# Designs tried in a protein design run: peptides against a protein of PDB entry 3B8E. Part 88

Target 1, 230 residues: chain A of PDB entry 3B8E
Amino acid sequence: PFLIFIIANIPLPLGTVTILCIDLGTDMVPAISLAYEQAESDIMKRQPRNPKTDKLVNEQLISMAYGQIGMIQALGGFFTYFVILAENGFLPIHLLGLRVNWDDRWINDVEDSYGQQWTYEQRKIVEFTCHTPFFVTIVVVQWADLVICKTRRNSVFQQGMKNKILIFGLFEETALAAFLSYCPGMGVALRMYPLKPTWWFCAFPYSLLIFVYDEVRKLIIRRRPGGWVE

## One batch from the design tools (peptide; made by RFdiffusion4, then SolubleMPNN)

Design b1_p16_5_s1 (from b1_p16_5, 13 letters changed)
Fold by OpenDDE base, seed 2:
Structure b1_p16_5_s1 (fold): chain B 230 residues (1-230), chain A 16 residues (1-16)
Amino acid sequence: as target 1 above (230 residues)
Amino acid sequence: EEKREELKKLARELLE
């Protein structure tokens, strides 16, 4: 998100403090919870392989897969960001290069895509309104990510949801998202303004995409053990 | 023009 902000010169989609909340609150606890997941049933049945070559291949493939999931998460956040700004008159193309004027407090006549002028205060309210749904989108997408990361090969339907710590992680990140979204003072403290409940559903297509992607990936791995998709 | 007015309305609702 921050790299796209710099490269595209768009208004800031997500605050730095919110990024820290993601890293420490919504990523760390779920990641720890995955360490307590039950062993995958097929791992113990796997034939011995060359530990050097197969480890490197597996690490690369895992890194690639999780990199792709991370990109889908980012795309979900940006989708929400662009939708909110478009609903407020700022089309995605118009946002390109707008950052300099957007962040200048002395410019109070920034035009939207329809020629409406926005004061500094007005456009900052819109910007801070984008921070919360961007964050919530990441959390909702992470629900799917957390669920799929519990196994490498087995479907979620095969492995089930038995880890109480994993379930706790899902509730924790959801509770944190709700707290940051609706607690009074978060607009001042974290530049996260209250979110309409409907925006929680904006991320669901991306969560479904991640889920389907991983289930298909795992299906391929089960059919072709040691293949390039593992 | 109708779309513009709709977006203005939405913007006002968001800024309230």
Scores: peptide ipSAE 0.013, ipTM 0.381, DockQ to the pose 0.141
Fold by OpenDDE base, seed 4:
Structure b1_p16_5_s1 (fold): chain B 230 residues (1-230), chain A 16 residues (1-16)
Amino acid sequence: as target 1 above (230 residues)
Amino acid sequence: EEKREELKKLARELLE
């Protein structure tokens, strides 16, 4: 998100404090929980790995976990960001290059896509209004991401939800998201304004997309062992 | 404090 903010010169889609809440509050516990996931039923039938050739964390796993899925997560967040700004009169194309004027306290007549003028304070309210839904979108997408990361080959339906720590992590990050979104004072303390409950559903298509994508990937791996999709 | 309340009001209006 911050790289796009710099490259495209758009208003900041996700605040620094919110990023810290994701990195330290929502990602750590679930990530640790994955280390304690029960072994896949097929792994127990495999021969021991060759430590010289079979890396524990290989480039394919890194590409899957931090590349493709991470990009879908980012797209989900940006989708929510652009929807909110568009609903407030700022179309995506109009946001390109707008950051300089957007962040200038002395410019109180920044025009939206429809010619409406916005004061600095009004612009900052809209910006901070995007932070909470962006955060919530990431959390909702992480539900699917964490569930699919339980296994490499087995379907979620085959492996089941056996890791109680992972389940706890899902509830913890959801509870944190709800707390940050709806607790009084968060708008002042963290610049996270409350959102309508309907915004939680904005990310569901992306969560479903990730889930379907991974199930299809795993299905291909099961049908074609050693394929390029692993 | 008055400015904070004004901002909260505006935030609510923009979210509706």
Scores: peptide ipSAE 0.006, ipTM 0.331, DockQ to the pose 0.046
Fold by OpenDDE base, seed 1:
Structure b1_p16_5_s1 (fold): chain B 230 residues (1-230), chain A 16 residues (1-16)
Amino acid sequence: as target 1 above (230 residues)
Amino acid sequence: EEKREELKKLARELLE
């Protein structure tokens, strides 16, 4: 999010507090939960990898896979962000370079794509309105991420959802997202304004995309062991 | 560097 923010000079799509909520609130418990996941049925049956040859390739492929997942996750967040801003009159092209004027407290006549003028307060409200949906989008996408991270090779359908701690983590991050989205005062305290429940569904295509991507990846790995996708 | 400082400024303002 910050890279696009810096490069495009768009209004900040995700606040610092929201980022902290992601990193510390939603990611921590699920990440720890993976330590309690049951091993893959084949993990102990695999031949020991040659640490000199297989490690570098595997690290590169893992890095690429996580990079791709992270990119899809970011795209999901930005999609939600751009949709909300577009619904409020700010088309994506109009947001390019707008941040300087957007963040200036003394400019109260920032025009949207339709010529409507926005006060500083009004545009900050819409900016903060983006924080919650962006966060929720990340959480919904992370549902898929956490589920797919249970296995390296086996399908989720083969491994199953046996880790109660992971299930609890998914519940916890969802409950936190709901709390931050709908609890009174969160707009003031965390700059996370309430969103319509329908915005939760905005992330589902991206969550599904990640899930499908990983299942396809794993399928390729299973069919072509030692391939470039491992 | 300028953009980073601007981001830091924005972050501070959002936390007020």
Scores: peptide ipSAE 0.000, ipTM 0.233, DockQ to the pose 0.027; fails the geometry check
Fold by OpenDDE base, seed 3:
Structure b1_p16_5_s1 (fold): chain B 230 residues (1-230), chain A 16 residues (1-16)
Amino acid sequence: as target 1 above (230 residues)
Amino acid sequence: EEKREELKKLARELLE
């Protein structure tokens, strides 16, 4: 999010402190929970890893984690961001290069896509209104990410949801997201203004997309072991 | 102007 803010010179989509809350708050417990996941039912049928040639973290795993899933997460967050700004009069194309004027407190006549002038205070309100839904979108997408990371090959339906620590992690990150979104004072402290509960559902299509994508991928791997999709 | 008022309304609704 911050890289796109710099490169595209758009209004800040997600605050730095909020990013820290994602990295340290919402991701930590879920990530640890995966250490307690039950082994896949077929793990003992696999050939042992060659410790001299096979790395635990390979290029395929990195590509999957950061290249595919991470991109979908970012797209989900930015989609929510662009929707909110568009609903407030700023179409996506108009946001490109707008940051310089947007962040200038002495410019009180920044025009939106419809010719409406926005004061600095008004612009900051709408900017901070974007932070919370963006954050919530990331958390909701992370639900799917955590669930799909339970297994490498087996379907989630085959593996089941027996890891109580993983379930706890899902509740913890959700509770943290709700706290940051609705606790009084978060708008001032974290630049996260409250949002309508309906914004939680805006991320669901992306979570579903990730889930379906991974299930299809795993299905292909099961049917064609050693394929390029693995 | 009508669109402007709709956008203002939506902005308020997002904050509730």
Scores: peptide ipSAE 0.016, ipTM 0.468, DockQ to the pose 0.131

Design b1_p16_5_s2 (from b1_p16_5, 12 letters changed)
Fold by OpenDDE base, seed 1:
Structure b1_p16_5_s2 (fold): chain B 230 residues (1-230), chain A 16 residues (1-16)
Amino acid sequence: as target 1 above (230 residues)
Amino acid sequence: EELRKRLEELAKELLS
Protein backbone atom coordinates (compact mmCIF):
# COMPACT_ATOMS: atom_id res chain seq x y z
CA PRO B 1 0.00 0.00 0.00
CA PHE B 2 2.73 2.46 0.89
CA LEU B 3 4.64 1.75 -2.32
CA ILE B 4 1.60 2.56 -4.46
CA PHE B 5 1.09 5.70 -2.38
CA ILE B 6 4.61 6.82 -3.29
CA ILE B 7 4.55 5.71 -6.94
CA ALA B 8 1.10 7.03 -7.82
CA ASN B 9 1.39 10.06 -5.53
CA ILE B 10 -2.16 9.50 -4.27
CA PRO B 11 -3.63 10.40 -0.88
CA LEU B 12 -2.44 8.00 1.82
CA PRO B 13 -4.69 4.92 1.68
CA LEU B 14 -3.46 3.41 4.94
CA GLY B 15 -2.10 5.41 7.84
CA THR B 16 0.93 4.53 9.91
CA VAL B 17 -1.27 3.73 12.90
CA THR B 18 -3.35 1.30 10.87
CA ILE B 19 -0.18 -0.32 9.51
CA LEU B 20 1.04 -0.70 13.07
CA CYS B 21 -2.28 -2.21 14.13
CA ILE B 22 -1.97 -4.73 11.29
CA ASP B 23 1.63 -5.63 12.05
CA LEU B 24 1.35 -5.83 15.83
CA GLY B 25 -2.34 -6.42 16.43
CA THR B 26 -3.45 -8.70 13.62
CA ASP B 27 -0.23 -10.48 12.61
CA MET B 28 1.39 -11.30 15.95
CA VAL B 29 -1.23 -13.66 17.38
CA PRO B 30 -1.65 -15.47 14.06
CA ALA B 31 2.11 -15.86 13.74
CA ILE B 32 2.25 -17.37 17.23
CA SER B 33 -0.72 -19.57 16.39
CA LEU B 34 1.14 -21.05 13.43
CA ALA B 35 3.92 -22.16 15.78
CA TYR B 36 1.36 -24.25 17.68
CA GLU B 37 -0.47 -25.50 14.61
CA GLN B 38 -0.70 -29.25 14.37
CA ALA B 39 1.65 -30.63 11.76
CA GLU B 40 0.14 -31.43 8.41
CA SER B 41 -1.21 -34.97 8.50
CA ASP B 42 1.04 -36.16 5.67
CA ILE B 43 4.18 -34.14 6.51
CA MET B 44 5.63 -36.89 8.69
CA LYS B 45 4.92 -39.41 5.93
CA ARG B 46 6.79 -37.42 3.29
CA GLN B 47 10.10 -38.73 2.13
CA PRO B 48 13.14 -36.72 3.16
CA ARG B 49 13.61 -33.84 0.78
CA ASN B 50 16.92 -33.31 -0.91
CA PRO B 51 18.20 -30.25 0.98
CA LYS B 52 20.07 -28.92 -2.06
CA THR B 53 17.37 -29.10 -4.72
CA ASP B 54 14.04 -29.18 -2.93
CA LYS B 55 14.65 -26.19 -0.63
CA LEU B 56 15.36 -23.77 -3.45
CA VAL B 57 12.33 -24.80 -5.48
CA ASN B 58 10.02 -24.86 -2.49
CA GLU B 59 11.16 -21.50 -1.12
CA GLN B 60 10.77 -19.88 -4.53
CA LEU B 61 7.30 -21.32 -5.07
CA ILE B 62 6.15 -20.45 -1.55
CA SER B 63 7.51 -16.93 -2.01
CA MET B 64 5.64 -16.64 -5.30
CA ALA B 65 2.40 -17.93 -3.78
CA TYR B 66 2.62 -15.53 -0.83
CA GLY B 67 3.53 -12.75 -3.23
CA GLN B 68 0.40 -13.47 -5.26
CA ILE B 69 -1.75 -13.64 -2.12
CA GLY B 70 -0.24 -10.36 -0.93
CA MET B 71 -1.03 -8.79 -4.29
CA ILE B 72 -4.67 -9.92 -4.08
CA GLN B 73 -4.81 -8.56 -0.53
CA ALA B 74 -3.42 -5.20 -1.67
CA LEU B 75 -5.88 -5.08 -4.57
CA GLY B 76 -8.73 -5.64 -2.13
CA GLY B 77 -7.57 -2.79 0.07
CA PHE B 78 -7.08 -0.43 -2.86
CA PHE B 79 -10.45 -1.36 -4.32
CA THR B 80 -12.11 -0.33 -1.07
CA TYR B 81 -10.02 2.85 -0.99
CA PHE B 82 -10.92 3.86 -4.55
CA VAL B 83 -14.62 3.09 -4.04
CA ILE B 84 -14.79 5.29 -0.93
CA LEU B 85 -12.99 8.15 -2.63
CA ALA B 86 -15.14 7.79 -5.75
CA GLU B 87 -18.29 7.92 -3.60
CA ASN B 88 -16.95 11.17 -2.18
CA GLY B 89 -16.32 12.64 -5.63
CA PHE B 90 -12.69 11.66 -6.24
CA LEU B 91 -12.36 9.33 -9.21
CA PRO B 92 -9.20 7.18 -9.35
CA ILE B 93 -7.72 9.07 -12.31
CA HIS B 94 -8.11 12.36 -10.44
CA LEU B 95 -6.18 11.03 -7.44
CA LEU B 96 -3.00 10.54 -9.47
CA GLY B 97 -0.53 13.23 -8.47
CA LEU B 98 -2.99 14.84 -6.05
CA ARG B 99 -1.08 14.05 -2.83
CA VAL B 100 0.98 17.25 -2.76
CA ASN B 101 -2.09 19.46 -2.89
CA TRP B 102 -4.08 17.03 -0.74
CA ASP B 103 -1.63 17.21 2.15
CA ASP B 104 -1.13 20.99 1.95
CA ARG B 105 -2.97 22.63 4.85
CA TRP B 106 -2.98 25.99 3.11
CA ILE B 107 -4.86 24.74 0.05
CA ASN B 108 -8.55 24.69 0.91
CA ASP B 109 -9.95 24.60 -2.62
CA VAL B 110 -8.80 21.22 -3.94
CA GLU B 111 -11.34 20.23 -6.55
CA ASP B 112 -12.81 16.77 -6.88
CA SER B 113 -13.75 15.11 -10.16
CA TYR B 114 -17.01 17.07 -10.22
CA GLY B 115 -15.56 20.51 -9.50
CA GLN B 116 -16.50 20.55 -5.81
CA GLN B 117 -13.94 22.27 -3.62
CA TRP B 118 -12.66 20.49 -0.53
CA THR B 119 -11.11 22.09 2.52
CA TYR B 120 -8.09 20.52 4.16
CA GLU B 121 -10.23 19.27 7.05
CA GLN B 122 -12.78 17.71 4.71
CA ARG B 123 -10.01 15.99 2.74
CA LYS B 124 -8.48 14.57 5.91
CA ILE B 125 -11.85 13.28 7.07
CA VAL B 126 -12.36 11.39 3.81
CA GLU B 127 -8.75 10.15 3.89
CA PHE B 128 -9.17 8.84 7.44
CA THR B 129 -12.51 7.38 6.41
CA CYS B 130 -10.50 5.24 3.98
CA HIS B 131 -8.07 4.00 6.64
CA THR B 132 -10.62 2.02 8.65
CA PRO B 133 -12.21 0.17 5.71
CA PHE B 134 -8.75 -0.57 4.33
CA PHE B 135 -7.76 -2.03 7.70
CA VAL B 136 -10.98 -4.04 7.92
CA THR B 137 -10.42 -5.30 4.37
CA ILE B 138 -6.96 -6.51 5.37
CA VAL B 139 -8.37 -8.26 8.46
CA VAL B 140 -11.10 -10.02 6.46
CA VAL B 141 -8.60 -11.12 3.83
CA GLN B 142 -6.26 -12.30 6.60
CA TRP B 143 -8.98 -14.69 7.77
CA ALA B 144 -8.45 -16.57 4.55
CA ASP B 145 -4.66 -16.19 4.75
CA LEU B 146 -4.49 -17.65 8.25
CA VAL B 147 -6.74 -20.55 7.35
CA ILE B 148 -4.82 -21.41 4.17
CA CYS B 149 -1.42 -21.11 5.88
CA LYS B 150 -2.29 -24.07 8.12
CA THR B 151 -1.34 -26.50 5.38
CA ARG B 152 0.82 -26.65 2.27
CA ARG B 153 -0.85 -29.62 0.64
CA ASN B 154 -3.97 -30.68 2.50
CA SER B 155 -7.27 -28.91 2.06
CA VAL B 156 -8.51 -26.84 4.98
CA PHE B 157 -11.37 -29.30 5.21
CA GLN B 158 -8.91 -32.14 5.71
CA GLN B 159 -6.72 -30.35 8.26
CA GLY B 160 -9.63 -28.89 10.19
CA MET B 161 -9.73 -26.06 12.70
CA LYS B 162 -8.11 -27.82 15.64
CA ASN B 163 -5.79 -24.98 16.64
CA LYS B 164 -7.66 -23.07 19.34
CA ILE B 165 -4.96 -20.39 19.31
CA LEU B 166 -5.62 -19.74 15.62
CA ILE B 167 -9.35 -19.45 16.30
CA PHE B 168 -8.56 -17.07 19.14
CA GLY B 169 -6.33 -15.09 16.76
CA LEU B 170 -9.16 -14.76 14.24
CA PHE B 171 -11.46 -13.62 17.01
CA GLU B 172 -8.89 -11.15 18.35
CA GLU B 173 -8.31 -9.64 14.89
CA THR B 174 -12.04 -9.27 14.35
CA ALA B 175 -12.60 -7.82 17.82
CA LEU B 176 -9.73 -5.37 17.31
CA ALA B 177 -11.12 -4.35 13.92
CA ALA B 178 -14.57 -3.83 15.43
CA PHE B 179 -13.14 -1.88 18.37
CA LEU B 180 -11.04 0.40 16.16
CA SER B 181 -13.94 0.87 13.73
CA TYR B 182 -16.77 1.61 16.17
CA CYS B 183 -15.34 2.75 19.49
CA PRO B 184 -16.02 6.45 20.05
CA GLY B 185 -12.95 8.64 19.79
CA MET B 186 -10.94 6.32 17.52
CA GLY B 187 -11.21 8.81 14.67
CA VAL B 188 -9.43 11.45 16.74
CA ALA B 189 -7.12 9.11 18.64
CA LEU B 190 -6.05 6.79 15.83
CA ARG B 191 -7.32 8.47 12.64
CA MET B 192 -9.70 5.54 12.20
CA TYR B 193 -13.17 6.87 11.61
CA PRO B 194 -16.22 4.62 11.95
CA LEU B 195 -17.31 2.75 8.85
CA LYS B 196 -20.66 1.48 7.72
CA PRO B 197 -21.09 -2.20 8.59
CA THR B 198 -21.68 -2.89 4.88
CA TRP B 199 -17.99 -2.18 4.19
CA TRP B 200 -17.07 -5.42 5.95
CA PHE B 201 -18.69 -7.29 3.09
CA CYS B 202 -16.63 -5.49 0.43
CA ALA B 203 -13.62 -7.57 1.44
CA PHE B 204 -15.40 -10.93 1.28
CA PRO B 205 -14.96 -11.47 -2.49
CA TYR B 206 -11.20 -11.04 -2.09
CA SER B 207 -11.08 -13.33 0.93
CA LEU B 208 -13.03 -15.91 -1.05
CA LEU B 209 -10.73 -15.41 -4.04
CA ILE B 210 -7.65 -16.13 -1.92
CA PHE B 211 -9.34 -19.16 -0.37
CA VAL B 212 -10.34 -20.55 -3.77
CA TYR B 213 -6.92 -19.79 -5.21
CA ASP B 214 -5.15 -21.67 -2.43
CA GLU B 215 -7.56 -24.61 -2.49
CA VAL B 216 -7.04 -24.92 -6.25
CA ARG B 217 -3.27 -24.68 -5.76
CA LYS B 218 -3.37 -27.37 -3.08
CA LEU B 219 -5.61 -29.54 -5.23
CA ILE B 220 -3.08 -29.32 -8.07
CA ILE B 221 -0.25 -30.19 -5.65
CA ARG B 222 -2.18 -33.22 -4.38
CA ARG B 223 -2.85 -34.43 -7.91
CA ARG B 224 0.66 -33.65 -9.21
CA PRO B 225 3.18 -33.99 -6.39
CA GLY B 226 6.48 -32.30 -7.17
CA GLY B 227 4.96 -30.03 -9.78
CA TRP B 228 5.82 -26.37 -10.34
CA VAL B 229 2.86 -25.28 -8.17
CA GLU B 230 4.30 -26.74 -4.93
CA GLU A 1 -3.68 12.10 20.79
CA GLU A 2 -0.77 11.00 22.95
CA LEU A 3 -1.49 7.38 22.14
CA ARG A 4 -1.60 8.28 18.45
CA LYS A 5 1.77 10.02 18.67
CA ARG A 6 3.33 7.04 20.41
CA LEU A 7 1.89 4.67 17.85
CA GLU A 8 3.11 6.87 15.01
CA GLU A 9 6.59 6.94 16.50
CA LEU A 10 6.58 3.19 16.85
CA ALA A 11 5.31 2.86 13.29
CA LYS A 12 8.13 5.07 12.05
CA GLU A 13 10.62 2.86 13.84
CA LEU A 14 9.11 -0.26 12.33
CA LEU A 15 9.02 1.25 8.84
CA SER A 16 12.58 2.63 9.04
Scores: peptide ipSAE 0.000, ipTM 0.261, DockQ to the pose 0.021
Fold by OpenDDE base, seed 3:
Structure b1_p16_5_s2 (fold): chain B 230 residues (1-230), chain A 16 residues (1-16)
Amino acid sequence: as target 1 above (230 residues)
Amino acid sequence: EELRKRLEELAKELLS
């Protein structure tokens, strides 16, 4: 999010403190929970790993995790960001290059896509209104990410949801998201204004998309072992 | 506010 803020010169979609809350608050417990996941039912049917050539985490797994899933997460967050700004009169195309004027407190007549002038204070309210929904979108997408990461080959439906620590992680990150979104003073402390409950649902299509995508991928792997999709 | 500043500093360190 911060890279896009710099490259595209758009208003800041997600604050540094909120990013820290994602990295340390919402991601740690779920990630640790994966260490306690039950082995896949077919793990003993696989050939032993060659310790000389096979890495535990290969470049392909890294590329899939950070390249594909991470991209979908970012797209989900930015989609929510652009929707909020568009609802407030700032179309996505108009946001390109706007940061310089947006962040200038002495410019109180920044025009939106419809010619309406916005004061610095009004612009910052809209900016901070985006932070919470962006954060929540990431959390909701992370639900799907955590669930799909339970297995490499088997369907989630085959593996089941028996890992109590994983379930706890899902509740923990959700509770943290709710706390940061609705606790009084978060607007001042974290620049996260209260979230309209409807924005929680904006991320659901992306979570579903990730889930379906991964299930289809795993299905292909099961049907065509040793294929390029692995 | 002080906590926020410390968290922002920590975030900068982690992102560097």
Scores: peptide ipSAE 0.000, ipTM 0.285, DockQ to the pose 0.020
Fold by OpenDDE base, seed 2:
Structure b1_p16_5_s2 (fold): chain B 230 residues (1-230), chain A 16 residues (1-16)
Amino acid sequence: as target 1 above (230 residues)
Amino acid sequence: EELRKRLEELAKELLS
């Protein structure tokens, strides 16, 4: 998100405080919870691997797969960001290069895509309105990410949801997201303005995409052990 | 506002 902000010179999609909330709040507890996931039912039935070749290939493929998931998460956040700005009159194309004027408090006549002029204060309200739903979008997408990380090979439908710590992690990150989104004063204290409940659903297509992607990947791995998808 | 400032400073430190 920050790289795109710099390269495209768009208004800041995600504040630094929100990034900290992700790193320390929504990512840490769930990540720890994954360490307590039950072993895969078929782990002892796996064929022996060559530790020199298959380890390197597996690490590379894991990195690529989770890199792709991370990209889908980022796309989900940016989608939410662009939708909110578009609903407020700023189309995606118009946002390109707008940052310099957007962040200048002395410019109070920044035009949107429809010729409406926006004061600095109005622009900042819209910007901070994007922070919360971007964050919530990441959390909702992380639900799917955490669920798929339970196993390397087995489907979630086969492994089930037996890890109480993982379930607790899902509730914890959701509760944190709700707290940051709706607690009075968060707009002032954290630049996270209250979120309309409808925005929680904006991330669902991306969560589903990640889930389907990983289930298909795992299905291929089960059908073709030792294939390039593993 | 003070809390925000502190958190932003912390973020800058973590990202540096």
Scores: peptide ipSAE 0.000, ipTM 0.265, DockQ to the pose 0.021
Fold by OpenDDE base, seed 4:
Structure b1_p16_5_s2 (fold): chain B 230 residues (1-230), chain A 16 residues (1-16)
Amino acid sequence: as target 1 above (230 residues)
Amino acid sequence: EELRKRLEELAKELLS
């Protein structure tokens, strides 16, 4: 998100504090929980990994985690961002290069896509209104990310949800998201303004997409062991 | 493409 902010010179879609909440608040427990995931039901049928030749993390895993799933996650966040700004009169194309004027507190006549002038305070309210939905979008997408990361080969339906720590992690990040979204004072303290409950559902298509994508991938792996998608 | 390579390198470092 911050890279796109710099490259496209758009208004900041996700604040630094919100990023810290993701990295330290929502990702820590879930990430640790994956280390305690129960072995796959078919793990004993596999040959032991050769620690000298086999890499635990290979380029395929990196590509999957950061190239594919990460892109879908980012797209989900940016989709929410662009929808909110569009609803407030700023079409996506108009946001390109707008950052300089957007962040200038002395410019109080920044025009939207429809010629409406916006004060600095009004612009910042809209910007900070994007932070919470973006954060919530990330959390909702992370539900799918964490669930699919439970297993390498088996479907979630086969492995089940046996890791109580993972379940706790999902609950924790959701509770944190709700707290940050709805607790009084968060707008002032963290620049995370209250979120309409309907925005929680905006991320669901993306989480579903990730889930379906991974289930299809795993299905292909099961049908064609050693395939390029493994 | 260069940005992608850098991100991949960063990802490798984080996952190592």
Scores: peptide ipSAE 0.000, ipTM 0.177, DockQ to the pose 0.020

Design b1_p16_5_s3 (from b1_p16_5, 14 letters changed)
Fold by OpenDDE base, seed 2:
Structure b1_p16_5_s3 (fold): chain B 230 residues (1-230), chain A 16 residues (1-16)
Amino acid sequence: as target 1 above (230 residues)
Amino acid sequence: EEEKERLRKLALELLL
């Protein structure tokens, strides 16, 4: 989000506080829960990693995490962001380069895509209105990420959902996201304005896409061990 | 505080 904010000069899609809430709140318990996942049924049939030749974090893992799954996550968040701004009169094309004028408190006549003028205060309300739905979108996508991270090779359907700590993590991150989104005073304290319940569904296509993509990837790995997809 | 409450009302009006 921040890289696109800088490169495209668009209004800030996700606030620093919301990022911290993801990193320190909704992502920690789910990530820890993976340590309690049952070993894959074939793990003892795999050769041990050679620490001299095989990096723990290889190019394939970086490509998978940042280049594929992370991009789908970002697309989900940005989709939500662009929809909210479009509903408020700012079409995606109009947002390009708008940041400089958007963030200037002395400019109170920034025009939207329909010629409506927006004060600095009005613009900041719309910006902060984007932060919470973007955050919730990330949490909903993280459900799929957590589930796909249970295994490297086996299907989730083969592994099952037996990890009670992972299930707890899914509920915890969801409850925390709901708390941060709807608790009175969060708009003042964290600049997280409440969202319509319908915004929770905006991420579902992307969550499903991640899940399907990873299951297909794992299917390819099972059929072609040692391929470029691992 | 008044500005924060105004901001909250406007956000609610934009969201509802």
Scores: peptide ipSAE 0.012, ipTM 0.386, DockQ to the pose 0.045; fails the geometry check
Fold by OpenDDE base, seed 3:
Order: C-alpha cells, then structure tokens, then sequence
Structure b1_p16_5_s3 (fold): chain B 230 residues (1-230), chain A 16 residues (1-16)
C-alpha cells in the first residue's frame, strides 16, 4: 500500500499503524501455526534438501509469495480502497497525483470527480474511512493464503483441516481484526474508522481466487512433476 | 546490489 501511495501520489490507502497491526498482530499466530502442520503424505518420497545447494527461500517461492499471491492480496486491498473513494466521489483516475493537494491542510477546495469541493477535514475522514476496510480485506485474503500454505503439493482437500493451531490462528486474526475495526476509540488511536459489515464481503472474491489459483497450481504439479510450475 | 534486493524485499513486504 505505501509504495503505491508514493509512486502514484494517491491518498494514503493504509496507515502505518494498521500495517504494523497486520505484521505483528494478525500474521504472527497464523504463521507460527504452520510449524504444527502435518507432513504431506509424499514427504518421505522426497530427497532431503541439500543445505549447501538448496536455499530455504528459492526464486520459485519468492515468485509465488510476492509475485503471485502478494499481488492478488494487494489488488484486493486496492479494489476495496478504490470502491470506497469512488462511492465518495473520487474516481480512480482522479486520485493519480492528488496526494499533494489532498494532504495540504491549507487547500480546502479540492474537487472530486463530480466537481464537489472537499475541505481538508472531510478528505481526512474519507482517507481514514479507507484504512479499516483495506485492513479487513487483507485479513480476509490472508485466510486463503494461510490455508494454501498448509501444503506444497497436496490439495487442501487431501491434507484436511486437522491442525487445531491453524484453526485457532484463523479465529485469532479474525477476532483481532474485528476488535480493531469496531472497538470504540480505534478511530482516534489507530485512525481506523468503523466499517460497515458489508465491507468484509468485498475481499471474498479475492480469497476465492487465491484458493482456486493455488489448487489449480497444485493439481498441475501433481500431474506434471518437475514442470516449470513447481 | 544486496542492499537493493533488501530494499526490494522490504518494499514488497510493505505492499503486503
């Protein structure tokens, strides 16, 4: 989020404090839970990793995590952000380069896509209104990411959902997200204004997309071992 | 080059 804020000069889509809540709050327990996942059924058919030649984090893993899944996550968050701003009169094209005027406290006549003028205070209310739904969108997409990370090759349907710590992690991150979104005072403390419950559903298509994409990828790997997708 | 790669990783982590 912050890179696009700088590169595209758009209003801040996600606050720094909200990013910290993702990295330190919602992601920790889910990530730890993966250490308790059951081994895949074919694990003993694989040769041990050579610690001298085989990197723990290889180019394929980076490409998958950041280049594919991470991009879908970012697209989900930005989709939610653009929808909220569009509902408030700011079309996506109009946001490009708007940051300079948006963040200027002395400019109280910033026009939206329909010629309506917005004061600094009004603009900041809209900006902070975007932070919570963007955050929640990331959490909802992380559900799918966590589930797909259970296995490298086996389908989630083959592996099952037997990891109780992973299930706990999904509930914990969801409960934390709900707490941060709806607890009184979070608007002042975190610049996260309360969201309409409907915004939780905006991320579901992206979560489903991640899940389907990874299941298809795993299916291809199972059918064509040693292929370029592996 | 390593610092550029570290910054790129950090940048990607901030996008997540």
Amino acid sequence: as target 1 above (230 residues)
Amino acid sequence: EEEKERLRKLALELLL
Scores: peptide ipSAE 0.006, ipTM 0.291, DockQ to the pose 0.021
Fold by OpenDDE base, seed 4:
Structure b1_p16_5_s3 (fold): chain B 230 residues (1-230), chain A 16 residues (1-16)
Amino acid sequence: as target 1 above (230 residues)
Amino acid sequence: EEEKERLRKLALELLL
């Protein structure tokens, strides 16, 4: 999100404080929970990794984590951001290069896509109104991400949801996201304004996409062991 | 403080 903010000069999609809430809040317990995941049923049929030749973090893992899943997550967040701004009169094309005028406190006549003028205060409210739904979108897509990370090869339906710590992590991150979104004073403390409950559903297509994508990937791996998808 | 209250009021109006 911050890279696109710089490159495209758009209004800030996600605040630094909100990013810290993701990295230190919502992602920490779920990430730890993966250490307690039950071994895949076929793990003993696989050859041990050669510690001298096989990297723990390989190009395939980086491609999957950052190049595929991470991009879908980012697209989900940006989709939510663009929808909110469009509903407030700022079409995506109009946002390009707008950051300079958007962040200038002395410009109180920034026009939207419909010629409506926006004060600095009004613009900052809309900006901070985007931060919370973006954050919630990330949490909702992280549900799918966490679930797909349970296994490398087996379907989630084969592995099941037996990891109680992972289930706890899903509830914890969701509860934390709800707390940060709706607790009185969070708008002042974290600049996280409350969101309509409907915004939680905006991310669901992306979560489903992540899940389906990974299940298809795993299905291909199971049908064609040693393929380029593994 | 007045600006924070204005921001809060406007945020509430946008949420409704």
Scores: peptide ipSAE 0.011, ipTM 0.389, DockQ to the pose 0.045
Fold by OpenDDE base, seed 5:
Formats: C-alpha cells, structure tokens, sequence
Structure b1_p16_5_s3 (fold): chain B 230 residues (1-230), chain A 16 residues (1-16)
C-alpha cells in the first residue's frame, strides 16, 4: 500500500497507526494459533529437509506469500479505497498526483471529478473514512489467508476446522476490528471513522479468490508431485 | 545515518 502511495502520489490509503493495529493487534493470535494445528496426514511420507541445501524460506515461499497472496490482499484494500473515493466524487484517474494538493492545509478549493470543491477538513474526513474500510478489508482477506496456511498440501476440506485456538483467533481479530471501527473516540485516537456495515462485504470476493487460488494450487501439487509449484 | 536507514528498512518491511 505505501509504495503505491509514494509512486502514484495518491491520498494516503491506510494510516500508520492502523498498520500497527494490523501487525500487532489482528495478526498475533491467529499466527500463534498455527502452532497448534494438527499435522497433515502425509507428513511422515515426506523426506526430511536437508539443512545444508534447503532454506526454510525459499524463493517459492517468498513468491507465494509476498508476490501472490500479498498482491491479492493489496488489490482488495485498494479496490475498497477506490470505491469509497469514487462514491465521494473522486474517480481513480483523478487521484493520480493529487496528494500534494490534498495534503496542503492552505488549499481549500481542491476539485473532485465533478467540479465540487473540497476544503482541507472535508478531504481529511474522507481520507480517514477510507482508512477504516481498508483495514477491515485486510482483516477479511486475512481470514482466508489464515485458513489456507493450515496446510501445505492437503485441502482445508480434508484437514477440517478442528483447531479451536485458530477459531478463537478468527473471532478475536474480527472483534478487535469491530471495536477499532465502531468504538466512540476511535476517530480522534486512531483517525479511524466508522464505516457502513456494507463495506465489510467489499472484501469477500478477494477472500474467496485467495481461498480458491490456494485450493487449486494444492490440488495441482497433489496430482503432480515434484512440480515447480511445490 | 545507519540507524535511520535501518529504521527506514524496518518501516518499509512493516509497510510492505
């Protein structure tokens, strides 16, 4: 998200405090819950890793985590961001290069895509209104990411949802996201204004895409062992 | 400068 903010010079899509709430708030309990996951049924049929040649973090893992899943997560967040700004009169093409004028407190006549003028205070309200739905979008796609991380080769339908700590983590991160989004005073404390409940559903296509993509990947690995996807 | 660059890298890793 921050790289696109710098390169495209768009209004800030996600606040720094909100990013810290993701990394330290919503991700900790879910990540710890994976340590309690039941071993896959075929794990004892796999050869042990060679510690001299096989890195724990290989190019395939980096490509999957950052290059594929991370990109789908970012696309989901930016989709929500662009829809909210478009509903407030700022089409995506008009946002390119707008950051300099957007962040200037002395410019009170920034025009939207329809010629409506926006004061600095009005622009900052809209910006902070985007931060909360972007954050919630990340949490919703993290549900799928956590579920796909339960297994490397087996389908989630084969493994099942037996890990009670993982289920607790999903509820905890969702409850925390709801608290940060709707608790009175969060607009002042975190610069996160409340979102309409409909914005929770904007991330669902991307969450489903992550899940389907990983299940197809795992299916390919099961049918063609030793391929470049393993 | 090295600590600023380390903090910048850490901030970039946290923001990526």
Amino acid sequence: as target 1 above (230 residues)
Amino acid sequence: EEEKERLRKLALELLL
Scores: peptide ipSAE 0.000, ipTM 0.317, DockQ to the pose 0.019

